# Peptides against a protein of PDB entry 7PB4, part 200

Target 1, 105 residues: chain A of PDB entry 7PB4
Amino acid sequence: KMLNIKEYKEKLLSTLGEFLEDHFPLPDRSVKKKKKNIQESSVNLITLHEMLEILINRLFDVPHDPYVKISDSFWPPYVELLLRNGIALRHPEDPTRIRLEAFHQ
Target 2, 218 residues: chain B of PDB entry 7PB4
Amino acid sequence: DALQMAVGYFEKGPIKASQNKDKTLEKHLKTVENVAWKNGLASEEIDILLNIALSGKFGNAVNTRILKCMIPATVISEDSVVKAVSWLCVGKCSGSTKVLFYRWLVAMFDFIDRKEQINLLYGFFFASLQDDALCPYVCHLLYLLTKKENVKPFRVRKLLDLQAKMGMQPHLQALLSLYKFFAPALISVSLPVRKKIYFKNSENLWKTALLAVKQRNR

## One batch from the design tools (peptide; made by RFdiffusion4, then SolubleMPNN)

Design b2_p16_3_s1 (from b2_p16_3, 8 letters changed)
Fold by OpenDDE base, seed 4:
Structure b2_p16_3_s1 (fold): chain B 105 residues (1-105), chain C 218 residues (1-218), chain A 16 residues (1-16)
Amino acid sequence: as target 1 above (105 residues)
Amino acid sequence: as target 2 above (218 residues)
Amino acid sequence: DKEKAEKLVKMLLELN
């Protein structure tokens, strides 16, 4: 059972990686946001792939608390995309936490 | 099947000629209640019965009982919810039925198959915040529905005005905190950092039933 | 964006 879950996870991640690289490239950092004094907190944004990987890993590693805390590295549009399309769910008591929707149920 | 007969009774309405209308109604209502709490209802059955409960076809007591047993076996159709909301617009249901509906909607939110159309009703739900009886439950619903795109300046103003009127209610704070999360620039007011969001739904009428549904669908 | 999201969802569903 564990081997099948690991294999499934790896297959899922690999398939998602290829798909996301092709269809959801990170927005080029080159869009010069006009110089309003927003302190460029140099927060490295993670890819949508990495975000999904984190969510998937959490679901498999901690199935009883599959929620991931949204960090500053999570690009808000990606979070919104996942939530809007039912890929992720917000924690009912903590808006800063999201989980992957369990599609296999 | 007893359930099919019961649903059919509610759908077609009472046949005029039955002297024992009340006994027949009670029998069918008990049948629906029994099946709903034990096994849940099919999406089609919920579609029919939810529509009936909000249409004003029956009295408030009957509508309340029907609505309380709208427990899915698996999923609830989004279309059923949209239809239900349409009945709220017609205004044939009691205030208590409206409250119960919003409680139900929050409780059953995860069992609704799709959210696209429900998300389009965001503005309608938001307008219902002005009803003091609905406000706690509508806030909870909006907390579940709110996307970044829904966080508009005018809605922020309305929430702040509502807070000024009603005080710092936990459900309003929860929604405002979510709004601030999506659009920090729109909310200049310092919100208390609450680690836990509290909604009145601690008394989920369907808690046991929902646990059973989740167990059956594993 | 909607179409891409739908594809992603479909892909996820197909993998389950």
Scores: peptide ipSAE 0.019, ipTM 0.321, DockQ to the pose 0.190; fails the geometry check
Fold by OpenDDE base, seed 2:
Structure b2_p16_3_s1 (fold): chain B 105 residues (1-105), chain C 218 residues (1-218), chain A 16 residues (1-16)
Amino acid sequence: as target 1 above (105 residues)
Amino acid sequence: as target 2 above (218 residues)
Amino acid sequence: DKEKAEKLVKMLLELN
């Protein structure tokens, strides 16, 4: 059973990866650089795929505390996308923490 | 089915010819309550009954009891919630019913199938912050709903004004902390670093039922 | 858990 769950998780992540790479690319940093001297925040942004992977892994690995802390690597629009679409939920006591939605049947 | 008959009774209203209207009403209400707490209600049943509870068709006591048993078997339709909010705007329900609704909405938030339309109602919920009785629960709801796009200067001002009036309430501080998270430049005031955000426990009324729902839907 | 994952995929697909 555990192997099946792991395999399923991996398959899910792989499928999502392909999808997200095609449809939700990282913002072209080059475009933001040209307009406003926004100080190159040296912070490496993670992909939406990586973000979801973190959330999914946390849900599976720590189901009793499935929340992930939002780091500077989390691109705010992606966070908003997940929250806006009900894919993720904010922690009730810590606004810096989010979890994957349980998607009740 | 007893439940179908009960829901039908509330939907269609009392048949004029019933000699024992009150007994019939109580019977059907108990049927709904029993099923709701034991198994939860289908989304369609919640849609019907929630609208009835907020429409003013029945008295406050009945509406309160109906609303208390709006426990989903699986999911609540977002459309049902939108309709419910529309009824709140009409103002035919009592203040206590409004409070109960917001408590219910917070408690059942995770069971609502979609949030897109509810998010569009952000402004309506925010306007309800001015009601002292609703404020704690509305803050909690807004805490769940707030997106960066919702954090506007005028809303920040309103929250700060409310804080000035009512003091540093935990629920208001929680919402302000979220606002500061999204838009730190808009909130110049030092918010106390609270280790934990505290909201009134709205779920207490449904704690057992919610646990049961979660267990059934695992 | 599997069903939840499937729902997630469906939801993500619906975003496009």
Scores: peptide ipSAE 0.035, ipTM 0.425, DockQ to the pose 0.080; fails the geometry check
Fold by OpenDDE base, seed 5:
Structure b2_p16_3_s1 (fold): chain B 105 residues (1-105), chain C 218 residues (1-218), chain A 16 residues (1-16)
Amino acid sequence: as target 1 above (105 residues)
Amino acid sequence: as target 2 above (218 residues)
Amino acid sequence: DKEKAEKLVKMLLELN
């Protein structure tokens, strides 16, 4: 049963990866709008796929506390997308933490 | 089915000819309560009963009891929630029923199948912040609903004004902290970095039932 | 867990 879950997880992530790369690419770093003073916090933004992978992994690894802390690598529009569409849920006591929505069977 | 008969009774209303109207009502109410707490209710049953509870068809005591047993077996339809909110607008329910509804909505939030239409009701919920009795629960609901697009300057002003009036309430601070997260430029005030957000435990009424629902759906 | 994953995929597909 555990092996099947891992395999399914991998298959899911693979399928999502292809889809998300095509439809939800990271904004090209090129819109360096020259506003001078914002220190280029070279924060490497992660892909939506990677974000989902983190959330899924946390759900499987720590089902009793499936929340992930939002890091600077989380592109805010992706976080918004996940929350808006009910894919993720914000922690009730910590706005910096989100979890994958527990899709009730 | 006893549950179907009970739901049908509430939907159709009391048959005028029954000598023991109160006994019949109590029987059906107990049937609904028993099933709801043991097994949860189907989405269709919640749709019907939630609508009845907020329509003003029955007395406040009955409506309160119905609302308290709106426990899903699996999911709650977003449409049911939208309909319920529409009844709140009509104003046929008591203030206590409104409070209970918001508590219920927060407690059952994760069981609502979709949030798109509920998100459109953001403005309505936000307007309810002016009600002192509702404010703590509405803040909690808004905390769950708030998106970046909802964080507008006028809403920030309203929250700050409300804070000025009511003081630094934990539920207001929680919502303001979220607003600052989405739009730091709109909130120049240094909010105390509270590591823990405190809302009133609205879930306490349904805590046992919710645990049971989660266990059955695992 | 499989059903949850399928639902997630469906949801993501519906966003497009």
Scores: peptide ipSAE 0.020, ipTM 0.353, DockQ to the pose 0.078
Fold by OpenDDE base, seed 1:
Order: structure tokens, then C-alpha cells, then sequence
Structure b2_p16_3_s1 (fold): chain B 105 residues (1-105), chain C 218 residues (1-218), chain A 16 residues (1-16)
């Protein structure tokens, strides 16, 4: 059963990759290196695919605490997209943590 | 100059030591408002102030006033818009601010220097159609952004579902008509031939300002 | 788990 779940997870992620790249691409951040000291943390944003992969992995690896902490690499529109469409759910006590809703029994 | 000082105030935040924080804030806000309505703002000033308005750094009243005076002298950077959309998703701004932003985005659409990155946000804007307060303005925005490649069967279904829920709204009909134009095979339903596409353009808060901008750039 | 994954895919497909 575990092997089948892992294989299914991999297939799911592979199928989603092409779809997400086509329909939900990251905007090209022109890193205008304007030297202004606002530590715009040069944090590279991750793709929606990578975000979902993190959420799915957490659900499978730690089912008793399936929540992932939102990092600066999480593009806010992606987070909102997942939450608004019921794909992800915020932790009731910690709004900085989200879980994948679709896989919760 | 007075504008630079005002923008700097909003960017750096209030210095703790000023006893009259509210008076200082009002002074700088009025400075920005006056310049914006008279001459428009530079793209860099809009970039800074737009982010501030949507970041939740200040109260809703202040944010609303800043957003209302985001009038360009010439152009708005698409990067500013992308950043703004990111802030909307963080949820620190009020629902009214979100509505105002979409109204602003539609009103200022022609003044945005590039559309390539905004077009990449198509899916996110489309997802916002589910918000009843945003739906009319999002439809208008999507009407401006929609390309043939954006017209997919699932989006058609979503629009038809929204129409079933909300009724035959003029803004939904306008968007559906555009979808039918690009992909007639996906929309089997007879859409009423509307000679005039009516978006709520009559409520454009910036109508006078936009006319002035167009006159100056001519 | 398969049904949940299918649901996720459907939801994502419905977003596009």
C-alpha cells in the first residue's frame, strides 16, 4: 500500500507539473538590483508545483501534523489560490501554517 | 521637494518622536493627493505608494486615500501591479481596498507600460471571480486581458456556473461573448447580441484625472 | 488516497 501511494504521488506530481507551468506560471521578477537598502530578501519564489509538492510530502511524511509553515519563498497569490479553492487550509491557531485539504479524511 | 518628503515619510514610516503623528500624516497625504491630481505621479512614486497602500502598514482610511491618488503622470510599471496583486493575497488589506484596487487596475490599464506579466496572472484574476464584490471588476479586467489561449473549457464552465448562480449579469455576458468570439465551439448557448458592452464605467473615480493625463501626454 | 488525489487534480483542472 505504501509503495502504491508513493508511485501515485510521483505520478500525480509529474502530471501536475506541466499543467501548473502552463496555467500558473510565476511572473518574471525583473530583479532590478536597484541598490536601495530595502532588503527585498532576494528569496527565490518557488513554483506552484514545488509548493504543492511540499504540501503533499508533508501530508504523507507527517500525517499527524500535516501543516507546512509559509515561508518567504511562497508567492502570496499561490497561497491564496490554494486557500480560496479549498485545496489548502490554514491552521486554526497559526495562520502562518497551511495543510493540503484534499487529502484529509 | 514636498512630494519627495511625503513619499519618504510613507516609505520609512513615522518617526516615533513626533508628538503630532496624525497632523504630519495628514500633511504628507495631502501633498501626495495634490500632486497626483494636478500633475500625476512618477512610476517610481506609484511603485512605492501602491505597495504601501496594500501592505497594511497604515490604516484602511489612509490606504484608501493613497490608492485613490495613484494617478500616473505617464506610465505605471507592470512590476508595481504584480507586487500589488501579491499584497492583495496576503490578506492585510480590507475587502473594500481590494475592490478599489481592481477598479483602479481597470481604470489605469492603458497606462501600464507592459502587459506580459499581468497576462501571466490571468488564472489568479479568474479565481477572484468567485468573490461577489470583485466579480464585476474582475470580469472587466479579464475582458481586457483575455487571449484565445486563455479560453479553456473549464473556464467556460465556471462562467456559465457563475451565470446560473448570479443571473445574466452584464459583465459576465460581456466576458462570455468574448469567449465565444475566440472559441465558438465551446459555447453552445445563444448569447444575446449586445450591441454595447456595459461595464460599470460610469463609476470611474478617476475619469477627470485620466482625461487630464491623456491631454498632458498628447 | 487515490480519490483524494483525483479530487485535487480535478480541483486544479477546474481552476484553469
Amino acid sequence: as target 1 above (105 residues)
Amino acid sequence: as target 2 above (218 residues)
Amino acid sequence: DKEKAEKLVKMLLELN
Scores: peptide ipSAE 0.022, ipTM 0.500, DockQ to the pose 0.038; fails the geometry check

Design b2_p16_3_s2 (from b2_p16_3, 8 letters changed)
Fold by OpenDDE base, seed 5:
Order: structure tokens, then C-alpha cells, then sequence
Structure b2_p16_3_s2 (fold): chain B 105 residues (1-105), chain C 218 residues (1-218), chain A 16 residues (1-16)
């Protein structure tokens, strides 16, 4: 059965979600290091799962320009993690954009 | 298979007894070229031929032609790249071959199966920034490889020194901008907000071939 | 543990 690309995507995301939640949870905002000028950057950080979902969706939706702009919701350690492990690649002309690395089978 | 015979020829070297060494070499080289541009090469073939091209076994003209044909059918093994870089360290290849290799490495970067070992070579690539001929291409490569952990004070100093020497080159500016992104505290200099990063178009040699590879792998 | 986790992620992504 040719698993519909959509079904595969959903299964992939589901499997990744469980794994990533267990191994790479967002740091609890609780480390309020009381440094005074905590501009409470009210920016809600997204999970690593959500970040991957965005990247995967972009790859499927816009395969000719699969790059996603890094927003303030992207936790820098997650971005680094994805780049470091070859899951994502930075845009050659715009360091604020990343794509899912095409894993060529 | 004609390709296997050609690869075998380059691997084993010319059989001493052949009176027509040049004709035989050209025949095999053309075979490799034709297959590489038409279908790409298997990872194993790239592994063999890439090493040969950088080992100094053949002349610069032959090595250049081989290197230009290092077009993957699917993937390039990271191990092949590591071995290739090792040959660069031995210094048996010409300066032009080194430039071509870095151009190739940038162009083929997405086709390399893994990056972990290549990332470990970061320091080696960074050291090559001192070569004026390599600098633009090395900056591009480093732009692709740089992680937060690579952004160290000493490297920042080296880049700033290089900028002071060479001026505000687009490729240096691109790399510095990335460094500032990872470590803003290390770079006090206001970099002009250039929205567009300009690297020398290293991919031009393989652009058509890469498009073909991407189409075959869809 | 992190490396193993990412290998699994890579494997999952390679299947796409």
C-alpha cells in the first residue's frame, strides 16, 4: 500500500513527537535567573516537535523553496541541535532561514 | 562494464606495457566523464576516483578532469570527503586542485551523507582561510558548517584580522554575520545589515548536473 | 543518549 505522503508525514510526526518530548523537553521557564532586566520576552517557544513539523510541512508544501524563517519562537538550542545533527541546513544566502535536510535514500 | 574498467585503470594505474598510454587514459577518462554527467557516479566510485584525483598519482590536468566528474548518483560518503581532506594536507595536489576541491565540496555539500566527521575538520578548514585563493570558498564552506561551538574568541580575532587585511569582502562579511548571530558578545563591530549574503558562485560548474541528480532522486 | 536519539530521528527522516 503506497502510504499516502500525508499518512507517512503524520506517522512520522507522531513518532517524532513522542520521542522528542521525552528526550528534548523545553526547559521549564522556571529558571528565572533573577537578572534584573529580564525583559520577559513573552515569546512562546515552540517544541522541537513543532519546529520539525514546520520544517517538514514547508518541505512538502514548497519543495522548491523549503526554507523556513527562524522566528523568535525557535529556541536557539533547538536550531543548533537540528543544524548540528544534519537535520536542518541553513540557507546559503540568508542565515535566518533553515530547511529540512533532504535525506536522500 | 566500461565504467568499471575505467575506474580499475585509474585505481591500478597504467599497465606499463601499453604503448598507447595516453590514448588509453583518455578513453577511460572520457568513459568516467560520460557516465558521471549522464547518470552520476556511485559512492564507491567517487571514493576511489576522488582519492586518486587528490593523491597526485596523475598529472594536474587529469586530476582536474577527474575532480570535475565527481558527481554523485545519490550520495557522497563522508569518509570519502575526510580522506580527500587528508590528501589536501599531504600537499601533493596543486593549488588549483585545492580550489576546485573546495568548490566541489560546497557544491556537493547537500549530497554528503553525514556531516559529523566533516564538522570535526572545522579547524582545518578555518586554517585554510589564510590562503587568499581559497578564502572565498572556505568562507562559504564554513558558513555551511559553523555551529555555535565553533565560534571561539580566537577565531573571531582571526576573522577580524583577515578583514582588516583584505577589507570587507562579501564572503568574510557573511561568515562574520553568522558568527555574530551565534555569539553577539564576541563581535562588537556593527556589521552592515546586508539582507543578501553573496558567495562566489562555486556551483556553476555542476549546476546542470546537480539539477539532473535532484530530478533522478525524486 | 542524545546521539542515539538523533540517529533515530535521522532514520525516520530518511524514510521520507
Amino acid sequence: as target 1 above (105 residues)
Amino acid sequence: as target 2 above (218 residues)
Amino acid sequence: DEEKAFKEVQMLLDLN
Scores: peptide ipSAE 0.064, ipTM 0.377, DockQ to the pose 0.168; fails the geometry check
Fold by OpenDDE base, seed 3:
Formats: sequence, C-alpha cells, structure tokens
Structure b2_p16_3_s2 (fold): chain B 105 residues (1-105), chain C 218 residues (1-218), chain A 16 residues (1-16)
Amino acid sequence: as target 1 above (105 residues)
Amino acid sequence: as target 2 above (218 residues)
Amino acid sequence: DEEKAFKEVQMLLDLN
C-alpha cells in the first residue's frame, strides 16, 4: 500500500510537472538587475510545479498537518492562483500556511 | 427509516391533528441529532434541514438544535449554503441563529464541495462585519474566502474603521494581515507580525464530530 | 489557458 502511494505520488508529480512546464513557464528571471546597490537578496522564486510538489509531498508525508509554510520563494501570484482555483487552502489560523485541498480523499 | 421520517416531519411540518406535537417534535429532533453525531448526515438531508433551520418555520430553540446537528457524513452542498445565506437576508432568524450559522459555516468550510458561489457572496458577508456579534466569525469566514480580487480600497477603509472602533481585535488583525498580503499598497499601516492568528476556534462545537468525519473519510 | 491548466491540475488532483 505504501509503495502504491509513493508511485502514485511520483506519477502525479511527473504529470503535473510536464503540464505546468508547458503552461506556466518560470517567470523570466530577466528582472533586469538595475544596478541600484540594494542587496535585494535575490530570493530564488520556485516554479508552480515546485510549489505543488511541496504541497503534495507535505500532504502525503504529514497528512495530519498537511500545511506548508509559505516562504519567500513562493511567488505571491502563484499562491493566489492555487488558492483561487481551489487547489490550495489557507490555514484557518495562519495566513502563512497553505495546504493542498483536492487530495482530501 | 427513522431519519427519513424525522426529516420528512420537519419538511412537511407538524400535522395539525397530533395532540402530542411537542413529543413528536422532540422524538424527531433526537433522531436527527443521534444520526448526525454518530454517522453524519447526507448532503440531501443537510440541504433540507439547514433550509428549515433558517427559514423561521420552527422556533429558535428547534432551529438552534437542528443547526447544531448539521454535521456531514461526507460533504455539504454549496447550494445548501447559498440557500441558507438567502434566508439570512430575509431576516427571519434570530441573532443567535445567525451567529451559530457563521460558526457552523467556518467549522464546516472544508466539507463544502465547492466555493465558487460562496465566494460570490463575499460582499454580503463583508457587510455583516458591522454586527459586533457576528464580526469575529465573519472575519474568520472572510479570511477563508478572501481572494486578491476581493481586496478593494473601500473594504480596507471599512476594516480600518472597524479597527478604530473596536480596537485591535485578533480576528480583525488576521483579516487585515491577509488584505495586506494581497494588496500591500492599500494598507500603509504597519500591522503587528503576529505569528499566530487567533480566531475564536477554541469554542468549536463540532470539533469532535469533525474529527470523526475526517476519520471516516480516510 | 491558465484556467484550463488549473482545471486540469484540479482534475488530476481530484482523480488521485
């Protein structure tokens, strides 16, 4: 049973990855570094695929607390997109935490 | 089935000729309560009973008891919630029933099958923030519903006005923090970074029932 | 196209 869940998870992630790579390319990192000296810590934004992977992994790994903390690597529009489409749900007590909604089998 | 008879009783109303109306009512209430807390109710049963609880067909005590046992077996239909909200607009339910409904809605939020139509009711829920009794629960509901598109300047202003009136309430701060997250340019005020958002969740009447539902659906 | 993509993601998630 556990092996089937892992295989299923991997298949799901692979399928989502292929789909998301085609439709949601990484926002062009071509934010032109305009030279102003502000050490804007170039927070490496993660892809939508990576966000979903994190959410799916958390759901499978910790089903009793499937919430993921939103890091600075989470692009806000992607978070909004996940929430808006009912893919993710915000934690009722912590706005910095989201979970995958659709997998509540 | 005893549950079907009970639901049918509430749907059709008391038959005029029964001398023991109160005893019959109590019997059917107990039947619904027993099934709801043990097994949960089907979406269709919730649809019927939730509508009855908010329609004003029965007294406040009966409506309160019905609403308290609106525990799903699996899911709640979004349509049932929309219908329920429509009854709130008619104003035939008591203030206490409204509070209980919002508490129920927050508690059962994850069990509602869809959110699209509920999200369209955002403006209605937001207007209910002005009710001091509802405000904590409405803030929690809005916290769950709020999308970037809902974060408008006029709503920000209203929330800030409410904060000025009511003080820095935890539930209001939670909602404001979410608004700031979606639209930082609209909220110039530094909000205290609260690590924990505290809604009045400690009084979830359905906590045990919800745990049971989650276990059964696993 | 984004909405279709997300519906597909949602369907994929619901089917699993």
Scores: peptide ipSAE 0.107, ipTM 0.359, DockQ to the pose 0.158; fails the geometry check
Fold by OpenDDE base, seed 1:
Structure b2_p16_3_s2 (fold): chain B 105 residues (1-105), chain C 218 residues (1-218), chain A 16 residues (1-16)
Amino acid sequence: as target 1 above (105 residues)
Amino acid sequence: as target 2 above (218 residues)
Amino acid sequence: DEEKAFKEVQMLLDLN
């Protein structure tokens, strides 16, 4: 059963990766360049695929606390996209934490 | 089926000819209550009964009992929720029924099949923040619904004004913290770093039933 | 297009 879940997870992530790489590229780093004065916190943004991977991994690895803390690497539009489309849910007590919703059906 | 007869009774209304209208009403209400708490209701049954509960067709006591029994077997249709909200606008329901509805909506939020139309009602829910009785539950609902596009300067101002009036309420702080997360530039005020967001426990009325629903749907 | 893409993601998550 565990092996099947792991294989399923890997297949899911692979399939999602192929899809998301084509449709949801990382925002070009260039947009933050124009407002000079905000300290270029060189926070490397992660892809939507990587966000989903983190969420899926957390759900499988820690099913009793499937929430992931939103870091500065999480591009806010992607977080909103996940929430808007019912893929992720915000933690009821901590707005900085989100979980995958789709697997709780 | 006893449930179908009960739902049909509420939908069609009391048949004039029954001498014992109150006994018949109670019988059907108990039937709905029994099925809802034991097995949950189908989405279609919730659609019918939720509409009845908020339409003002029956008295407040009956409406309250019906609304408390709006426990899904699987899912709640978004359309049912939208219809329900439309009845809130008509104003035929009591203040207590409105509060109960928002509590229900928060408690059942995860069982609603879609959120697209509900999200369009954001402005309506936000306007209800001015009602002191609704405010805690509306804040919780908005906390679940709020997206970056909803965080506008005028709404920030309204929330800050509300905070000035009501004080630093936990539910309001939770919503403001979310607003600050989406739009930090709009909220210059230092919000106390609350480690935990606290909302009134809307689920208390349905806690056991919700656990049962979640177990059946696993 | 984004909505379709996310529906597909959701579907993939549900099917799996």
Scores: peptide ipSAE 0.099, ipTM 0.507, DockQ to the pose 0.160; fails the geometry check
Fold by OpenDDE base, seed 2:
Structure b2_p16_3_s2 (fold): chain B 105 residues (1-105), chain C 218 residues (1-218), chain A 16 residues (1-16)
Amino acid sequence: as target 1 above (105 residues)
Amino acid sequence: as target 2 above (218 residues)
Amino acid sequence: DEEKAFKEVQMLLDLN
């Protein structure tokens, strides 16, 4: 049973990765290069794929508390995108925490 | 089965020929209640019964009992919720029924199959903030629904005005904090950094039932 | 197009 869940998780993540790569190509890192002057807040932003991976992993690893804390690495537009499309939901008591929505039905 | 007969009774209304209408009504209510709390209701059953509870077809006591047993076996259809909200606009239900509905909606939010259409009702829910009895629960609902696109200057003004009127209520602060998160430039007021957002525990009425639903769907 | 893509993601998540 655990192997099946793990395999399923891996398959899901791989499928999502392929999908996101095809449909949501990260805008070429090239656009980050030119505008020198905005204070490069040293915060490494994660990809949408990585964000989803974190959410999925949390759901599978800790199903009783499937919420992930939004870090500075979470690009706000991606968070909004996930929330807007019903993929993620905010914690009712902590707006800094989100969970994957689709699996909680 | 007994449940189908009960749902059919509420849908079609009382058959004129029943000598003991009240006894029949009570029997069917108890049937629905028993099944709902034990096993949950199918999405189709919730669709029918939820609309009945809000349509004003029956008295407030009956409507309240129906709403309290709107417990899903698996999921609630978004369409059922949209229809229910439409009934709230008609104004045939009591204030207490409206409160109960919003409590139910918050409690059952995770069991609603889709949120796209519900999100379109954002403006309607926001308008309900003006009702003092609804405000705590509506704030909670809006907290769950709010997206950046919903955070508009006029809504910020309304929330601030509401805060000025009713004071710094925890539920209102929670919503304002979310608004500030999405649009910090629109909210100049320093909100207390509360680490924990506290809403009225709307789930208390269904806590046991919700646990059972979650357990069945694992 | 984005909305459609996310719906597809959601569907994939729901089916699985």
Scores: peptide ipSAE 0.101, ipTM 0.405, DockQ to the pose 0.155; fails the geometry check

